# Peptides against a protein of PDB entry 7PB4: the designs that were tried, part 267

Target 1, 105 residues: chain A of PDB entry 7PB4
Amino acid sequence: KMLNIKEYKEKLLSTLGEFLEDHFPLPDRSVKKKKKNIQESSVNLITLHEMLEILINRLFDVPHDPYVKISDSFWPPYVELLLRNGIALRHPEDPTRIRLEAFHQ
Target 2, 218 residues: chain B of PDB entry 7PB4
Amino acid sequence: DALQMAVGYFEKGPIKASQNKDKTLEKHLKTVENVAWKNGLASEEIDILLNIALSGKFGNAVNTRILKCMIPATVISEDSVVKAVSWLCVGKCSGSTKVLFYRWLVAMFDFIDRKEQINLLYGFFFASLQDDALCPYVCHLLYLLTKKENVKPFRVRKLLDLQAKMGMQPHLQALLSLYKFFAPALISVSLPVRKKIYFKNSENLWKTALLAVKQRNR

## One batch from the design tools (peptide; made by RFdiffusion4, then SolubleMPNN)

Design b2_p21_8_s2 (from b2_p21_8, 12 letters changed)
Fold by OpenDDE base, seed 2:
Structure b2_p21_8_s2 (fold): chain B 105 residues (1-105), chain C 218 residues (1-218), chain A 21 residues (1-21)
Amino acid sequence: as target 1 above (105 residues)
Amino acid sequence: as target 2 above (218 residues)
Amino acid sequence: MEEKEQQLRLMVEELVILESQ
């Protein structure tokens, strides 16, 4: 039973990774640098997969404070996607913090 | 069932012939209160009673008590919330009832089954920011509802104007911070990164009830 | 787009449930 759950989990993670790459890719950085002087904060955006990994890990590592601080590496549309679908929740007191929904609780 | 009789009383209204109208009303109100706080109410019961509380069918004291006991057993229907907001537009409820409704809506937000129709009411809620009594609770609600698509230049201007008028309020700061997150180009002002509580959780009238609901639904 | 987002939710939900076991 445990082996089947681990294998299923690995398969699900792989499928999720592929699904995210296919349907929710990061915006292509290739859009031409029109030199407007907006300091392109060279902050590398993380993938939605990496974002979910951070959120899931935090949920299980620190269940009493499962909130992650939103960094500049968090692409705003991904945050919005997670929030509008009930996958993540904003901290009621701190708009800079989000948590994964505790689907297991 | 005592609860069904109580809900039916509020729905149908008081029968004219009862000499003890106030005693009957109080009995039914206590029945609803007792069940709501112990077990929560079914979505259908909330649908009926929430509409009654906001319709102006009863006096403000009764409406306030009904609204305070709108505690779900499991979920609240989005349709019930939309209907409730429609009653706010009709203006038959008191200012205190409106405040209480927004507090309730924030407190019960996670128990509402869907948010799609509520999100369409964003503009209505945003317009209510002009009411000083509603503003803190509306900011909290908007904080929960705001999507990138809602962050428009005219709304940013209105929020900044409100901030200029009211000063740097924690609830307004929270909403502005969220707006800046979604649309940093629209908000050039450096918002202080306040590590502090933006919304008063301490004033949640339903804190104990919500904990009980969450425990029952685990 | 809505279907994909719903599928994402279901996948994440299932993953969280599996991680809890």
Scores: peptide ipSAE 0.632, ipTM 0.562, DockQ to the pose 0.340
Fold by OpenDDE base, seed 5:
Structure b2_p21_8_s2 (fold): chain B 105 residues (1-105), chain C 218 residues (1-218), chain A 21 residues (1-21)
Amino acid sequence: as target 1 above (105 residues)
Amino acid sequence: as target 2 above (218 residues)
Amino acid sequence: MEEKEQQLRLMVEELVILESQ
């Protein structure tokens, strides 16, 4: 029974990864090198997959404080996507923190 | 059942011939209150009763009691909320009823089945920030609703003007912090780094009931 | 809600349930 759950998890993770790549890719940085010295701070945006991994891990690793601080690596449209779909919740006292919804509770 | 009879009474209104109109009204109101606080109300019952509470069909005291018992068994229909907001536009409810409605809306926000139509009402809610009595609760609602697309230069100006008029209110600061998060270039003002944003606890009126609803729906 | 966003939610819900097990 446990082996079947692990295999199913792996399959689900793979399917989720493919689904995210197909439907929710990061915007192509149109490298319009317009020469203006705007140090576009080369903040590497993380994928939606990586964002979900961080949120899921935090939910299970620190269940008493499952909130993650929104960093500059979090693409704002992904944050909005998670919030509007009820996948994530904003901290009631700190708008810079979000948690995954505890669907298992 | 007793609840259906009570809801039907409020929907149809008092039958002219009843000599004891006040006793009958109180009986039905107590029936609704008892069921709502024990078990919650079905979405259909909330749809009917919420409309009645905001329509001005009954007196302010009755409307207030009905609105206080708008506790869901499971979910609240977004359509019921949209209809309720439409009644706010007609202006047949008291200022206290409007405040109570916004408190209710914030408290019950997670139990509303969908948010798509409510999000379209963003501009209406934002306009209600000008009402000093509503402002704390509207800020909390907007904190829950605000998307990047809602953060416009004219709204930033209005919030800053409101801050200049009212001072640094915690609820306004919370909303401004969220606006700065979505559009840092629009807000040049240094907001004090507050680790904690405090909204007035709108849930206090329903705290016990909401805990019970969450426990039943786990 | 867009169909793809609903599907995303369902997949995340299922994943969270599985991780709890």
Scores: peptide ipSAE 0.639, ipTM 0.558, DockQ to the pose 0.343; fails the geometry check
Fold by OpenDDE base, seed 1:
Structure b2_p21_8_s2 (fold): chain B 105 residues (1-105), chain C 218 residues (1-218), chain A 21 residues (1-21)
Amino acid sequence: as target 1 above (105 residues)
Amino acid sequence: as target 2 above (218 residues)
Amino acid sequence: MEEKEQQLRLMVEELVILESQ
């Protein structure tokens, strides 16, 4: 039974990764650098997969404070996606912090 | 079941023949209160009772007591909340009941099964900010609901106007900080860097009940 | 809710439930 759960988890993670790449890709960096010298600090945006991984890990690693601080690497549309779908919740006292929904509780 | 009889009484109304209508009402109300605080209510029971509390079928005292015991066993249906909001538009409930409803909605927000239809009511909730009694609780609700798409220039202006009228209220600051987070270009005003956002009544009336619900669902 | 977003929720929900086991 445990082996089947592990294999199923691995399969689900793989499927989720593919699903996210296909349906929720990062915006193409092809915003033409018009040459104006704004040092666009090219904040490397993380994938939605990486964002979910961070949130899931935090939920299980620190269950008493499962909130993650939103960094500049968090693409705002992904944050909104997670919040509007009830996948993530905003911290009641800090709008810059979100947690994964505790679906297991 | 005593609870089913109580819910049925509120739904169907008093049976004509009861000489002691007030004693019967109190008995059924106590039954609902006892079950709600001990075990929580099923989503269907909340659907019925929440609708009754906001419909104006009973007096304000009864409606207040019903609304105070709208504690879920597990979840609250979004449809129940949407129906409840529709009653707010009809205006058959008291101002105190409206305030209590928004307090309840904020307190129970995490127990509502879905948010899609509630999110469509964003404009309605935002319009309720002009009510001074509702404003703190509406700000808290909007803080929970706000998406980037909701952050519009006209809403920013309305919030700044409210701040000019009411002063730098913590609940307005909380919502403005969120608006600035989503759309920094729309908010040129310097907002105080608050590490913590405090909404009024952080201790909701249901704190103990919510802890019990969370413990039962673990 | 878009079908793909609903599917995402279901997948994440299932993953969280599985991680708790």
Scores: peptide ipSAE 0.635, ipTM 0.486, DockQ to the pose 0.341
Fold by OpenDDE base, seed 4:
Structure b2_p21_8_s2 (fold): chain B 105 residues (1-105), chain C 218 residues (1-218), chain A 21 residues (1-21)
Amino acid sequence: as target 1 above (105 residues)
Amino acid sequence: as target 2 above (218 residues)
Amino acid sequence: MEEKEQQLRLMVEELVILESQ
C-alpha cells in the first residue's frame, strides 16, 4: 500500500509538472523587451511548479506558520492564480505572505 | 430536534395564536445560540437564519443575535452569502446589522465553500467603502478578495480620494499596499512599508468559536 | 481557462493529501 502511494505521488508530480508547463508557462522573455518598465528587475521568475513546491514544503515543514514570503521571483499572475482558485491564502496581517491551503486538514 | 423547531419558527414566523410570542422567540433564539456556539450550525441552517437576520422580518435586536450565532459546523454556502448581500441592497436592515454582517463575513471567510460568486460582488463591496462605519471591515474583506483584475484606475482614484478625506488608516493602507502589489504603475505614491496590517482582528466576536470549529474539524 | 484552473486545484489538493499520508 505505501509503495503504491509513493508511486502514485511520483506519477502525480510528473503529471502536474507537464500540466503546468503546457498550460501555465512563464511569459516569454521576448515580450518583456518591448515594455521598458518591466526590464529593470533582472530577477529571474520561478516557474509555477517551483512556487508550488516551495508552498507545499513550507506547509509540511512549518505547519504552525506555513506562510511563505512573496519574493520578486514570484510572478504576480501566478500568485493571483493560486489565490483565486483557493490553492493559496494570503496572510491576514501581511500582504507579502501567502500559504498553501491545508487540504489535508 | 429543538434546533429544527427553532429554525422552523424563524423561517415560518410566529404563529398568530401564541399569547407569549416574546417568550417563544427568546426560547428559540437561545436554542440557536446554544447549538451554534457549542457545535456550530449546518450550512442549511445558516442559509435560512442568515437570510432571516437580514430580511428585516424581525427587530434589530433579534437580527443582531441571530447574526452573532451564524457559526458554521463545517462550511457556509456561498449562495447564502450572495443572498445575504442581496438583502443588504434592499436596505431593510439597520446600519449596525450591516457592520456586523461585514465583520461576520470577514471572520467566516475561510469557511465559505466557494468564492467565485462573492468575487463577482467585488464592485458592490467596493462601493460600501464610502460608509465610514463599514470602511474598516470592507477594506479587510477587499484585502481577502482582491485580484489583479479588480485593480482598476477608477478604484485606485477612489481609494486615494478616501485616503485624502480620512487620512492614512491602517486598513486603507493595507488595501492600497495590495493594489500596489498587483498594479504598481497605477500607484505612483510611495506607500510606507508597513510590516503588519492592522485589521481589527482582535475584536473578532467569533474568535473563540472559530477556534472551536477548527478543533472539531481536525 | 476555468477548467484548467479547476484541474490545477484538484491536482494540488490530491498532492497535499498524499503528502500528508
Scores: peptide ipSAE 0.637, ipTM 0.609, DockQ to the pose 0.341

Design b2_p21_8_s3 (from b2_p21_8, 14 letters changed)
Fold by OpenDDE base, seed 1:
Formats: structure tokens, sequence, C-alpha cells
Structure b2_p21_8_s3 (fold): chain B 105 residues (1-105), chain C 218 residues (1-218), chain A 21 residues (1-21)
């Protein structure tokens, strides 16, 4: 029974990953708008899949403090997406921290 | 061959320079239709064309015609179905195309090579029950997919709420009966014992083609 | 709410429920 759940979870994660790549891809960096002053923040943006993985893991690994600090690697539109859809919640006192919604509770 | 040229046309899109774009499109569409209904399509051809039909690359009329001829020669790849479902989420296809897709999915269900990934989409399909146009076909699909592990209290509540709103629909009753079979403790309501499960005949569009496919694969 | 966003929520919900088990 446990093996089937783990396999199912892994497969669901894989399916989710493919879904996210198809429907929520990161913007192509190739639109170098030539405007001079945008500091090419060399910050590697993470995928929405990776972001969700971090949030899910934090929810279960540290249930008493399930919040993740928003880093520069978090693409702002993804953060907004998660918040507006009730997938994530902002920390009430720290707007730089978000948690995954505890759907199992 | 003519089919490869037709599939290639749909995949690459119309070459901008052709003055007779509509005639070329119709020619290739007829080629695909003729081969699909006569012999069926290879899994690779279905993969390409199914994605095109749901991507919104072409108009609704063209997408509908492509989707209607998604008849397998042997099997449909599960990956093609998963990709197709992903396109439904993007919302570039019409409501009629969504209905047709679910009808197609039910009709072709036995020809899909694997079901493991499709089973993972159970929650997505279940959410589509709220669409009145999709509900009959989604119930049929869920009837085919439902395992004991899928029968949860919150889903039971949603089905009962839907029944309260829509009345005792045959397709909803069939799904509820299956839920009661797997989890009798979750459904305290007495369901009428129906000896026959009646779903809308999703197969009607492909009945002749499906018979031909089954005969060729025997 | 866009259909794709609703789908995303449902998939994440299912993942969380599965992991809690």
Amino acid sequence: as target 1 above (105 residues)
Amino acid sequence: as target 2 above (218 residues)
Amino acid sequence: MMAKEQTLRLMVEELVILRSK
C-alpha cells in the first residue's frame, strides 16, 4: 500500500512538472530589452515546479514554521499566482515569507 | 506520402506565402480524415494532431474536424492524452471542443495503452463535473477511472450536492452507485438499484470506426 | 479564475493530501 502511494506521488509530481512546463513556463530571457540600466540580476529563476516542491517539503518537514522566505530566485508572477489561487498564504507579519496551504488539515 | 505531408502541414503551420491557404488546409484535412476512418492513425500521428486540435493553433471548425478523426490504428499513447488535458486547462479551445474531447476520451478509453497517468488526473476530471455540458461525459470517464482510493468524503459531498442541484441524473447515479460500492459507509442514502448503467452513448460518433479497429486488431 | 490555475490548485491539493497519508 505504501509503495503504491509513493509511486503515485512521484508520478503525480512528474505529471505536474510537465503541466507546469507547458502552461507556466519561465519567460524566455532572450528578450534582452536593450535598455541599459536593468542590472542583469544574474539570479537564476527557479521553475514553478521547484518552487512548489520547496513549499510542500517545508510544510511537512517543519510543520510548526511552514513558511519559506521569498528569494530573488522566486519569479514574482509565480508568487502572485500561488497567492491569488489560495495555494500559498503570506505570513501575516512578514510579507517576504509564504507558506503552502495545509490542504490535509 | 500524402498523410505525412498533411500531418507536417498541421505541425509546422501554413506557409505564409500560399495564396490558397484554405484550399491547402482543406486538402490536408481531407487526407487525414480519409486515412483515419479507413485505416486509423498511428500513435505518433494522433500525438501530433491531438495536440494541434486542442492548442488553439487553428479555428474551432478545423479543430473539431481533426478531433473527430483521432481514430487509432492500434493504440493511443497515454502521454498524448495527458498533453491534451493540459491544453484543456489553458482555455484556448471552445466549450464544444472540450465536450468532444471528453466524448472521444470515453470512446477511445480501451485503446489507450496505459492508464496510470490518466488516473493521476482524477482530481482534475472530478472538478470538471461542475460544468453542466461536460458532466455526463465526465461521470462516464470517472466511472471508468474510479478506484477505492479515489472515493473520499469531500468528493461524496460534492456529488451529493451536485445531485441536489441537478436532480437524479442517470450518469450521476451511476457514479454514486460505484462510490457506494467502494465505500458504503460514506453514502448513507439509499440509491435505487439500477440493473443497467446508462451513460450517453459517447461512442455513437465513432461506433463504425471502433468496430473496424477492433476487427483489424483481432 | 483561469481553468489552468484551478487545475494547478487541484493538483497541489492532491499532492499534499497524498503526502499526508
Scores: peptide ipSAE 0.652, ipTM 0.437, DockQ to the pose 0.496
Fold by OpenDDE base, seed 2:
Structure b2_p21_8_s3 (fold): chain B 105 residues (1-105), chain C 218 residues (1-218), chain A 21 residues (1-21)
Amino acid sequence: as target 1 above (105 residues)
Amino acid sequence: as target 2 above (218 residues)
Amino acid sequence: MMAKEQTLRLMVEELVILRSK
């Protein structure tokens, strides 16, 4: 039973990864070249997959404080996407912190 | 060969310079259709063409024709199906294309090489039960996919709610009966013991083709 | 709600449920 769950989880993660790459890719860096003035904050944006991994890990690793601070590496449209779809929740008192929805509870 | 040229045309898209785009498109569609119905398509060809049909690269009429000729010579790759489902989520295909896809998926289910990744999409398929046009085919698909682990209280509630809304549909009853088999404690309602699970054999658009595939693979 | 976004939610939900097990 446990082996099947682990394998299933791994396959689901793989499927999710592929799904995210296909349907929620990061914007191509090439488009930002033309508008000079926005300070290219050299901040490497993380993928939506990486963002979800962080949120899921925090939910299980620190269940009493499952909130993650939004960093500059978090692409704002991804944050909005997660919040809008009820995948993540914003901290009621700190708008810079989000948590994954506790779907298991 | 003619098939490789046709598949390549759909994959690369129409080269801008061809004056008779529609004639070229029709020629390649007919090539794919003829080969698919006569011999079936290789798994690689299905992978390419299935993704194209659901990506929204071409118009609905073209996508429908491509999808109708997704007939395997031997097997369909599970990865192709997973990719196809991902395109359904993007919403670039028409409602009719979605219906056709689910019909195709049910019809071709036995020809898919593996089911492990498809089983992971159980929740996605289950959510599609809310679409009245998809519901009969999704129920059939779920009937094929459902394991004991998929039978959860919230899904039982959703199925019962759906039955309350749509009435006692044979396809819903079949799925509920399967759920009751796996988890009798979750379904208190006496379901009529229907001996014959009648999923409307909606005239399997591929019935003749599937018979031919089975004969070739014996 | 875009179908792709719904799918994302369902996949994440399933992952969370699986990890809780």
Scores: peptide ipSAE 0.650, ipTM 0.441, DockQ to the pose 0.536
Fold by OpenDDE base, seed 4:
Structure b2_p21_8_s3 (fold): chain B 105 residues (1-105), chain C 218 residues (1-218), chain A 21 residues (1-21)
Amino acid sequence: as target 1 above (105 residues)
Amino acid sequence: as target 2 above (218 residues)
Amino acid sequence: MMAKEQTLRLMVEELVILRSK
């Protein structure tokens, strides 16, 4: 039974990954923002899949502090997407921290 | 192969330069239809075409025709179904396409190679019960998918609420009866004992094709 | 709410529920 659940989780994650790639792809880096001086902080944006993985893992690995600090790798539109859809919640005292909604509770 | 050319056309899209785009599309669509109904489609072909039908790449009429010819030669990959469900969620397909998909899914259920991933989508299918057009087919699908572990108090409440709203629908009663079978303590309401479970005959569209598939695989 | 966003929520919800088991 446990092996089947793990496999199922992996498959669902894979499906979610494909779904996210198809419907929520990262913006093409091609929008050369004309502003000269923005140091190409080559901040590697993570995929929405990776972001969700981090959030889900944190929820279960550290249930007493399920919040993840928003890094520069978090594409702001993804953060907004998760928040507006009730998938994630902001920390009440620290807007730089978000958690996944505890749907299992 | 004419089928490979047709599938490739739908996958890659119309080549810009063809003045006769509609004729070419119709030709390829007819090729797919003919092969599907005569021989069935390979799992790989279904994977590609099912995705196309639900992606919104083509118009509703084309998508409907593609979906109607998603007849397997042998098996349908579960991955194809999961991917298809993901497209349903994006809302690029029409309501009629969604209905047709659920009908297809029920009709082709036995030809899907595995059910493990589909079972994980139980919650998604259950949420679709609220759509009046989908409800009969979703109930049928859920009837096929439901395990004891899926029968939860909140789902029972939702089904009872739906019954209160829609009335005593045969498909809903069938699902509730199954729920009561798995978890009698969760359903205090007396359900009429129906000897015969009547779902809308989703198979009607593919009945002849399915018979042919079964005969070939025997 | 866009259909794709609703789907995302449902998928994540299911993942969380499955992981809690």
Scores: peptide ipSAE 0.652, ipTM 0.441, DockQ to the pose 0.495
Fold by OpenDDE base, seed 5:
Structure b2_p21_8_s3 (fold): chain B 105 residues (1-105), chain C 218 residues (1-218), chain A 21 residues (1-21)
Amino acid sequence: as target 1 above (105 residues)
Amino acid sequence: as target 2 above (218 residues)
Amino acid sequence: MMAKEQTLRLMVEELVILRSK
């Protein structure tokens, strides 16, 4: 029984990864990094997959404070997507913090 | 035609072998500018060129010139705008380009074919209010986009905090007044009754072109 | 709600449920 759940979870994770790549990709970085030295902190945006992973992990690892602070690496359209669809919730007092919806509760 | 060749040049990038890369670039840029200001650009051409302008493929000067000539013949595709916003998030464009983009977006707002996807980017635009250079134009954009469902307590707090920090800016007051209209219970503060909404005239850069577009589409 | 967004929600929901078990 445990093996079946684990296998199914792995399959679902794989499917989700593919789905996210197909339907919710980050903008193509096809722009040749012209090495212009502009030290402006090229904020590395994380994928929606990575964002979800962070949120899911936080939900289970720190259940008493499941909120994640929105960083510059969080692409705002992804944040809005998650909030709009009820996948994530904004902290009631701190709009810079979001949590995953506790679907298991 | 000359326009197709120019667009193709920007899309494919400069072919390595041309000794006169800068002259070729200027020629194609002038071609795009001339057509855009005279006739406007097709939605497909805007889609290609807008993405190029914001991708960081070319230098800031070139990107600025391309963005300034993103004048539609008829309509702008919402998808093009969404893609453009995605490039803003990547941060490959200059601050001045971002400002210009928001000015462009406000100026061209009525020519965008649909608003559904743009409305989904409300949170992104709202987050950009913290940038002092963008704030006036973002307020104007948000004024155009705001629906009742967008007016949330946390956004009200953010606007009030911003007002406390920046002072009673006309563009902030305009947006707050709209928020109060949709959700009067969320804004207890008496807002001065401004009879006139004052936004920066972002459209001034394209005023003549926009008039021409409206005349052609009547 | 767009079909793709609904699908995303369902997938995430299922993942959360599976992880709780």
Scores: peptide ipSAE 0.653, ipTM 0.412, DockQ to the pose 0.308

